# Peptides against a protein of PDB entry 3QIS: the designs that were tried, part 261

Target 1, 334 residues: chain A of PDB entry 3QIS
Amino acid sequence: PSLELSRREFVFENVKFRQLQKEKFQISNNGQVPCHFSFIPKLNDSQYCKPWLRAEPFEGYLEPNETVDISLDVYVSKDSVTILNSGEDKIEDILVLHLDRGKDYFLTISGNYLPSCFGTSLEALCRMKRPIREVPVTKLIDLEEDSFLEKEKSLLQMVPLDEGASERPLQVPKEIWLLVDHLFKYACHQEDLFQTPGMQEELQQIIDCLDTSIPETIPGSNHSVAEALLIFLEALPEPVICYELYQRCLDSAYDPRICRQVISQLPRCHRNVFRYLMAFLRELLKFSEYNSVNANMIATLFTSLLLRPPPNLMARQTPSDRQRAIQFLLGFLL

## One batch from the design tools (peptide; made by RFdiffusion4, then SolubleMPNN)

Design b2_p24_7_s2 (from b2_p24_7, 10 letters changed)
Fold by OpenDDE base, seed 5:
Structure b2_p24_7_s2 (fold): chain B 334 residues (1-334), chain A 24 residues (1-24)
Amino acid sequence: as target 1 above (334 residues)
Amino acid sequence: SKEEEFLERYEKRVQEFLKEFEEA
């Protein structure tokens, strides 16, 4: 069996978080026998492609002289954004299109990724007084490494943050402030806030706006700005409540005094973001007659974002654990 | 500068929210 491929080299320029890009090519059976094709893993790989790439279809049959279109889809989700932001991964791959009882065909995938404040650590963002797209990639790597080391030191209570001669970190990321201050000013009376989804085009505009500028006003509807805040919190590599404190939050869920003590043990930026979000959400709840937002809805929604189970425990979360997590957050909203 | 005005507004607003949480 043999195939003809219309293209073997693919370039995905300016790949961004949550922006789908597609490149298409054709494969044709120029042989005299039916053939089965499939994308196969390279040697030592478990998957035929990186997590941000997909082929559709990834397998199929072709009769003699049959042609099929294959789509190569590049999409950076929350699961790939952090490793692409750090430059640990890149928009580069090689796909192996295997022909059963035939030869392998190699496809080269290349391109560039544009960093996002989405999927960047709270610690790194607190050190960024400028939009992330203005920060050199080398400096982003240094900021993430330094931020990780400072987080670990803070959790271990070993070193007070030396108030040394380096520019003081922001108390909360400017991106969180921009989103929350917008919602506070314009969305407190918005009916069904956090219940109505935003528009995908507006979400992309908000992400691009936060990555490239410090706007006076965030573009899009209040629903899109609200959803952008949820996406931001979901995309954090480390949730606002650090994974290390997850179990202690569940264990303290019915003791408000212990809950406050657990939060006080968060790294400074995480603690500030938590307090800032709780203050905003309490303010939003004062307008419940206008926005139809209640404490149980907010606690249920934000618990999944702020108090995520550690990756090793995700598959083991019980309904009791979820209820404790909600109860923990309710103690800061009521 | 626009950056100084942003930082001043940011610092004021963040402190207002954080104070309200510490007093509660």
Scores: peptide ipSAE 0.264, ipTM 0.841, DockQ to the pose 0.810
Fold by OpenDDE base, seed 2:
Structure b2_p24_7_s2 (fold): chain B 334 residues (1-334), chain A 24 residues (1-24)
Amino acid sequence: as target 1 above (334 residues)
Amino acid sequence: SKEEEFLERYEKRVQEFLKEFEEA
């Protein structure tokens, strides 16, 4: 069996968080026998491609002189955004198109990724006074590594943060402030806030706006701005309540005094973001007659975002654990 | 600068917000 490929090299320029890109090519059976094709893993890989890449179809049959279109889809989700922001991964891959009883055909994938404030740590963002696209990639790596080390030192209570002459970190990321201050000003009376989905085009504009600028006003509807806040919180590599405190939050869920003590042990940035969000959400609840927002809805929605189980426990979360997590958050909303 | 104007606005609004809502 033999295949002809219309293209073997693919370049995905300016790949962004949540922006789908597609490149298409054709494969043709130029042989005299039917053939089965499939994308196969390389020798040491579990998957035929990186998590941000997909082929469609990834397998199929071709009769002699038959042609099929294959789409290569590049999509950076919350699962790939952090490693691409840090430069640990890149928009580079090699696909192996295998022909049954035939040869392998290699496809080269390349491109560039544009960093996002989505999927960046709260601590790194607190050190960024400028939009992330204005920060050199080398400095982003250093900021993430330094942020991790400072988080660990703060959790261990080992060294008072030597308030050395380094520029003081922001109390909360500017991106969270921009989203929340917009919602506070314009969305307190918005009917069905956090219940109505945003527009996908407006969400992309909001993401691009936060990555590239410090706007006076965020573009899009209040629903799109509200959903952008949810997407931001979901994409955080470390949730607002650090994974190390997850179990203690569940254990304290029925004691408001212990709950406040657990929150006081968060790193400064995480603690400030938590308090800032709780303050905003309590303010929204005062307008419940206008915005249809209630404490149970808010607690259910934000608990999954703010209080995530550690990756090693995600598959083991019980209904009881989820109820305790909701109860923990309710103690800050009521 | 645009950065100074942003920081002034940011610091004012974050401090106002945290004070107003820590007393609640």
Scores: peptide ipSAE 0.268, ipTM 0.844, DockQ to the pose 0.587
Fold by OpenDDE base, seed 1:
Order: structure tokens, then sequence, then C-alpha cells
Structure b2_p24_7_s2 (fold): chain B 334 residues (1-334), chain A 24 residues (1-24)
């Protein structure tokens, strides 16, 4: 069996978080026998492609002289955004199109990723006074490394933050401030806030706006701005409540005094973001008659975002653990 | 500068917000 491929090299320029790109090519059975094709893993790979890439269809049959269109879809989700922001991964892959009892065909995927404030650590963002797209990629790596070291120092209470450094970090990321300050000003009376989904086009505009500028106003509907906040929190590599404190939050969930002590042990940036979000959400709850928002709904929604189980414990999360996590957050909303 | 104007607005609003809603 043999295949003819219309293209073997694909370039995905300016790949962005949550922006789908598609490239298509044709495969044709130029043989006289039916053939089965499939994308197969390379040696030592578990998958035929990286998590941000897919082929559709990824397998199939071709009759003699049959042609099929294959779509190569590039989509950076929350699962790939952090490693692409840091440059740990890149928009590069090799796909192996296998023909049963035939030849392997190699497809080269290349391109460039544009960094996002989505999927960047709170500590790194607190050091960015400019939009992330204005920060050199080389400096993003340094900011992440420095942010990790400062997180560790803060957790260990070893070094007082030298208040004398001319470049003090922001108390909260400018991006989360822009989102929350917008919602506070314009969305407190918004019916069904955090219950109605945003528009995908508006979400993309909001993401691009936050990545490239410091706007006076966030574009889009209040629903889109609210969903953008949820997406931002979900995409954080380290949740607002650091993984190291997850179990202590569950253990303290019914003791408000201990809950406050646990939060006080967060790194400065995480602690500030947590308090800032809780202050906003408490304010939002005052307008429940207008926005249909209640504490149980908000606690349920935000607990999954703010108080994530560590990756090693995700498979063991019980309904009791979820209820404790919700109860922990409720103690800051009521 | 635009950055200074942003930082001034940011610092003011964050402090006002945290003060208003943590003391409540």
Amino acid sequence: as target 1 above (334 residues)
Amino acid sequence: SKEEEFLERYEKRVQEFLKEFEEA
C-alpha cells in the first residue's frame, strides 16, 4: 500500500491560548489495494501527538483512489498553556502517519507560541508591570524562576521581603485586578453573573486585551468578563491556595480561626489575591437580589478553582473532601 | 508615564478595595 500526501510540513504562526488553529491536508490511496492509516506514537511516546495538537481523523480506511482530508488542529488549553508560556514546550512536533503493512510518513509541525498571562504564576505576574506580550520571553523564564524562589522564601519565613528593592512586586496581578475591578464597577447588578456563559469571541478579545495592554475598560459583556476571571483562575499553574496548604484547608474547614491562620501562611501574592477575591465575592453577595448569586453557588464554583487538590491526590478526592473544601471557602464568604 | 498612571490608579484602588471589604 502507498499514500500520497498533499502536504507534510505545517507551520502554526502566532499560536495563542484558547485560539483554535487548523491546517488541512489530503491523503490519497494511490495504490490498488485498500489501506488503513493511523497516526502512531513515536518510540517512548504514549500519544501520537503533543497535548495541544490533534489530527482529525486520526485513523481510517481508504479504498483505491480514495482521498480523505485530515485536519491538524492546534489548541492550547489550560493543560498546555503553562509549559508553553515558560518555553518548556514549544509549537513543534513530528507526527507519524502509519500505513498498515506500508511505509511511515512523517509530518513536521512547527510554529511559535505567544505567551499569555493566563497560565502564568501569580508570583511572576506580580512582577510584571507591563503586559506579558511586552516582556521578552527570556525574561519570562527568569521571572518564573525568581517567583518560585520568592514563594519558597515566603513560605519558609526566611527572608523578609526587602522593602527597599526599587522594583517591589504588585500586591495582586494587574490582570486579576483589571477583571475584578471591572466586575465590581459594572457587574454587581448583572443578572445571572457567573451562571451565564460568556461569548467565545469576547473571551478571546478579553484574553488578547489582557495579554497585550493595560486597558481602561475590559471589552465584552459582564458575563464574558466573569467567565474570563474563572478561566484565569483555572489556568493558574499553582492555584490561589497553594497545593502545600490544601490538606490543612480541609482539616481546618470547620474552624474559622484556623482557616484564617492557614490563609496567613500563603505566599504574599497568593494571600493578597485570595483576600482580594473574597472581598469582591462578599461585595457581590450583597447584590444577590439583582445578580441571583448566593454564597453556596459561589463557594461551589470558586472552590474547584481556588482550592484544587494536588495532582498526586486528585484521584483520591472524596465527596467529603469536596464538602470540606466548600465549607472552607464559605467561611470567607459569610 | 502610562505605567506610572496605571500604578497610581492600581495602588489606590487595591488599597481602597481591601480596606473597605476586609474591615466589613
Scores: peptide ipSAE 0.262, ipTM 0.841, DockQ to the pose 0.602
Fold by OpenDDE base, seed 3:
Structure b2_p24_7_s2 (fold): chain B 334 residues (1-334), chain A 24 residues (1-24)
Amino acid sequence: as target 1 above (334 residues)
Amino acid sequence: SKEEEFLERYEKRVQEFLKEFEEA
């Protein structure tokens, strides 16, 4: 069997978080026999492509002289954004289009990624006084490395943050402040806040706005700004409550004193973000007659965002663990 | 600068917000 491919090289320019890009090509069976094609993993790979890439269709049958269109879809989700922001991964891949009893055809994927404040650590963002797109990529790497070291020192209760020659970090990321201060000013009376989804186009505008500027006003509806906050929290490489404290939060869920002690052990930026969010959410709850927001709804929604099980425990989360996690958050909302 | 004005506004609002709503 043999195939003819209309194209073998694909370039995805200016790839951004949550922005779908598509490139298409045709494959034709120029042989005399039916062929089955599939994208296959390379040696030592578990998948035929990187997590941000997809082929559609990824397999199929072609009769002699049949042609099919294949779409290569590039989409950076929460699962790929962090490794692309750090430059650990890049918009580069090789796809292997295999024919049953035939040859392999190689496709080259290339391009560039534009960093986002979404999927960047709270520690790194607290060190960024400018939009992430204004920060040189080399400095982003250094900020992530330094942020990791500061997190570890903070968790170990080691020496207070050496007020060394580095600029004083922000107490909370400017991006979180922009989102929350907007919601506080404009969304406290918003009916169905956090219950109505935002618009995808507005979400993209909000992301691009936060990545490129320090706006006076965030674009989009209150629902889109609210959802952007949820997306931001979901995309964090380390949740607002660090994985190391997850079990202690569950164990303390019914003791408000111990809950506060657990939160006090968070890294400074994580602790500040947690307290800032809880303060905001308590303020929203005062307007429940207008915004239809209640403590149980908020706790249920934010629990999965703020208090995630460590990756090794995700598959073992019980309904009891989820209820304890909700109860932990409720102790800060009531 | 616009950045200094932003930082002053930010610092003030974050501190006021944390103080008002942590003690409540």
Scores: peptide ipSAE 0.276, ipTM 0.847, DockQ to the pose 0.660; fails the geometry check

Design b2_p24_7_s3 (from b2_p24_7, 12 letters changed)
Fold by OpenDDE base, seed 5:
Structure b2_p24_7_s3 (fold): chain B 334 residues (1-334), chain A 24 residues (1-24)
Amino acid sequence: as target 1 above (334 residues)
Amino acid sequence: SKEEKFLKEYEERVQRYLDEFEAA
């Protein structure tokens, strides 16, 4: 069997978080026999492509002189955003198009990723007084490494060594403040807030706005701004309540005093973000007659974002664990 | 500057919410 490929080199320029890009090519059976094609893993890989890439179709059958279009789709989700922001991964891959009893055809994928404040740690963002796109990539790596070390020191109750002459970190990320302060100003009376989805185009504009600027006003509807806050919290590499405290939150869920003590043990930025969000959400609940927001809805929604089970426990989360997690947040909303 | 005004407004508003949480 033999294939002809219309293209073998693909470039995805300016790849961004949640922005789908597509490149297409054709494969043609220029042989005299039917052929089955598939994308196959390289020798050391479990998957035929990186998590941010897919081929559609990834396999198929071609009669002699038949042609099929293949789409290469690049999409950076919450699952790939952090490793791309740090430069641990890059928009580079090699796909192996295998022909059954035939040859392998190599496709080269290349491009560049544009960093996002989405999928960046709270600690790193608290050190960023400028938009992330203004921060040199080398400095982003240093900020993430330093952020990890500070988180560990804080959790170990190691007294922070003297705040050297480094600029004091922000109490909460400016991106969270921009989103929450917008919602506080403009969305307290918004009917169905956090219940109505935002517009995908507006969400992309909000993300791009936060990555590139410090806006006076966030673009888009209140629903899109509200959903952008949810996406931001979901995309955090470490949730607002650190994974190390997850079980303690569940164990304390019915003791408000212990709940407050658990929160006090969070790293400073995580603790501040948690307190800030809870204060905002309590303020929204005062307008429940206008915004249709209630404590149970908010607790249910934000629990999955703020109090995520550790990845190793995700598959083991019981309905009881989920109810305890909701009860933990309810103790800060009521 | 615009940045100093932003930082000041940020500090004042964030601090208010944090203080309200500690007082509650």
Scores: peptide ipSAE 0.229, ipTM 0.845, DockQ to the pose 0.830
Fold by OpenDDE base, seed 1:
Structure b2_p24_7_s3 (fold): chain B 334 residues (1-334), chain A 24 residues (1-24)
Amino acid sequence: as target 1 above (334 residues)
Amino acid sequence: SKEEKFLKEYEERVQRYLDEFEAA
């Protein structure tokens, strides 16, 4: 069997978080026999492509002289954004299109990624006084490494944060402040806030705005700004409540004094973000007659974002653990 | 500057919310 391919080289320019890009090509059976094609893993790979890439269809049959269109879809989700922001991964791959009882065809994928404040650590963002797109990629790597080391030192109680470092970090990321301060100013009376989805185009504009500027006003509807805050919290590599404190939050869920003590043990940036979000959400709850927001809805929504189970416990989360996690957050909203 | 105005508004408003949490 044999195939003809219309294209073998693909370039994805200016790849961004949550922005789908598509490139198409044709494959044709120029042989005399039916053939089965499939994308196969390279040697030592578990998957035929990187997590941000997909082929559609990834397998199929072709009769003699049949042609099929294949879409190569590039999409950076929360699962790939952090490793692309740090430059640990890149928009580069090689796909192997295998023909059963035939030869392999190699496809080259290349491009560039544009870093986002989405999927960047709270510690790194607290060190960024400028938009992330103004920060050199080399400095982003250094800021992430330094942020990890400072988090570990803080958790180990070994060294007080060296107050002598020439640049004081922000108390909370400017991106969180911009989102929350906008919602506080303009969305407290918004009916169905956090219950109505935003517009995808407006979400992309908000992401691009936060990555490239310090705006006076965030673009889009209050629903899109609210959803952008949820997406930001979901995309964090480490949740606002660090994984190391997850079990202690569940164990303390019915004791408000112990809950406050657990939060006091968070790294400074995480603790400040948690306190800032809880203060905002308590303020939002004063407007429940206008926005239809209640403490149970907010606790249920934000618990999954702020208090994530560690990856090793995700498959073991019980309904009781989920209820304790909700109760933990309710103790800060009431 | 625009940056000094931003940092001032940021410091004032973030500190207010943090102080409100510590007072509760």
Scores: peptide ipSAE 0.192, ipTM 0.826, DockQ to the pose 0.822
Fold by OpenDDE base, seed 2:
Structure b2_p24_7_s3 (fold): chain B 334 residues (1-334), chain A 24 residues (1-24)
Amino acid sequence: as target 1 above (334 residues)
Amino acid sequence: SKEEKFLKEYEERVQRYLDEFEAA
């Protein structure tokens, strides 16, 4: 069997978080026998491609002189955004198109990724006074490494780190402030806030706006701005309540005094973001007659975002653990 | 500057919410 490929080199320029890009090519059976094609893993790989890439179809049959269109889809989800922001991964891959009883055909994937404030740590964002797209990639790597070390020191020492002569970090990320301050100004009377989905085009505009600028006003509907806040919290590599405190939050869920003590042990940026979000959500609840928002809805929604189980426990989360996590958050909303 | 105006508005508004949390 033999295949002809219309293209073997693919370039994905300016890849962004949650923005789907597609490149298409044709494969043709130029042989005299039917053939089966499939994308196969390289040696030591479990998958035929990186998590941000997909081929559609990834396998199929071709009769002699038959042609099929294959789509290469690039999509950076919450699961790939952090490693692309740090430059640990890149928009580069090699696909192996295997022909049964035939040759392997190699496809080269290349491109560039544009960093996002989505999927960046709270510690790194608190050190960024400018939009992330204005920060050199080398400095992003240094900020992530330094942020990890400061988080560990803050958890271990219980002592205020000496505010050395470096520029003081922001109390909360400017991106969180921009989203929350917009919602506070314009969305307190918005019916069905956090219950109505945003528009996908408006969400992309909000993400691009936060990555590239410090706007006076966020574009889009109140629903799109509200959903952008949820997407931001979901995409955090470390949730607002650090994984190390997850079990202690569950164990304290029925003791408000212990709950406050657990939150006091968060790293400074995480603690400030938690306090800031709880203050905003309590303010939003004062307008419940206008916005249809209640404490149980808010606690259920935000608990999954703010208090995520550690990756090693995610598959073991019981209904009791979820109820304790909701009860923990309710103690800050009521 | 635009940046100084932003930082001032940021500091005033973030501090208000943090103070409200400590008072609650």
Scores: peptide ipSAE 0.219, ipTM 0.842, DockQ to the pose 0.822
Fold by OpenDDE base, seed 4:
Structure b2_p24_7_s3 (fold): chain B 334 residues (1-334), chain A 24 residues (1-24)
Amino acid sequence: as target 1 above (334 residues)
Amino acid sequence: SKEEKFLKEYEERVQRYLDEFEAA
């Protein structure tokens, strides 16, 4: 069997978080026998492509002289955004289109990724006084490394060394402030807030706005701004409540004094973000008659975002653990 | 600058929320 490919080189320019890009090509069976094609893993890979790439269809049959369109879809989810922001991964791949009992055809994927504040650590964002797209990629790497070291020092209760000439970090990321301050100003009376989904186009505009500017006003509906906050919290590489404190939060869930002590042990930026979000959510709950938001709904929604189980425990989370996690947050909302 | 005004508004508003959390 043999195939003809209309294209073998694909360039995905300006790839962004949650923005789908598609490139299409045709494969034609120029042979005289039916053939089965499939994308196959390279020798050292478990998957035929990187997590941000997909072929559709990834396999199929072609009769003699049949042609099929294949879509190469590039989509950066929460699962790939952090490694692309750091430059640990890049928009580069090689796809192997295998023909059963035939040849391998190589496709080259290339492009560039545009960093996002989504999927960036709270520590790194607290050091960014400018939009992430204005920060040189080299400086992003340095900020992530430094942010890891600050987190460790804060957890170890190391006395802040007299940080001399270093610019003082922000208390909370400006992106969180922009989202929350917008919601506070405009969304407290919004019916069905956090219950109605945002618009995908507006979400993309909000992400692009936060990545590229410091807006006076966030674009989009209150629902889109609210969902953007949820997406932001979900995309954090380390949740607002650090994984190390997860079990202690569950163990303390019914003692408000111990809960406050556990939160006090968070890294400064995480602690500030937690307190800031809880203050906002308590304010939002005062308007429950207008926005249909209640403490149980908010606690349930935000628990999955703020108090994530460590990756090694995620498969073992019991309904009891979930209820304790919800109860932990309820103690800050009531 | 516009940036200094932004940072000032940010600091004042964030601090207010943090202070409200500590007072509650």
Scores: peptide ipSAE 0.245, ipTM 0.853, DockQ to the pose 0.818

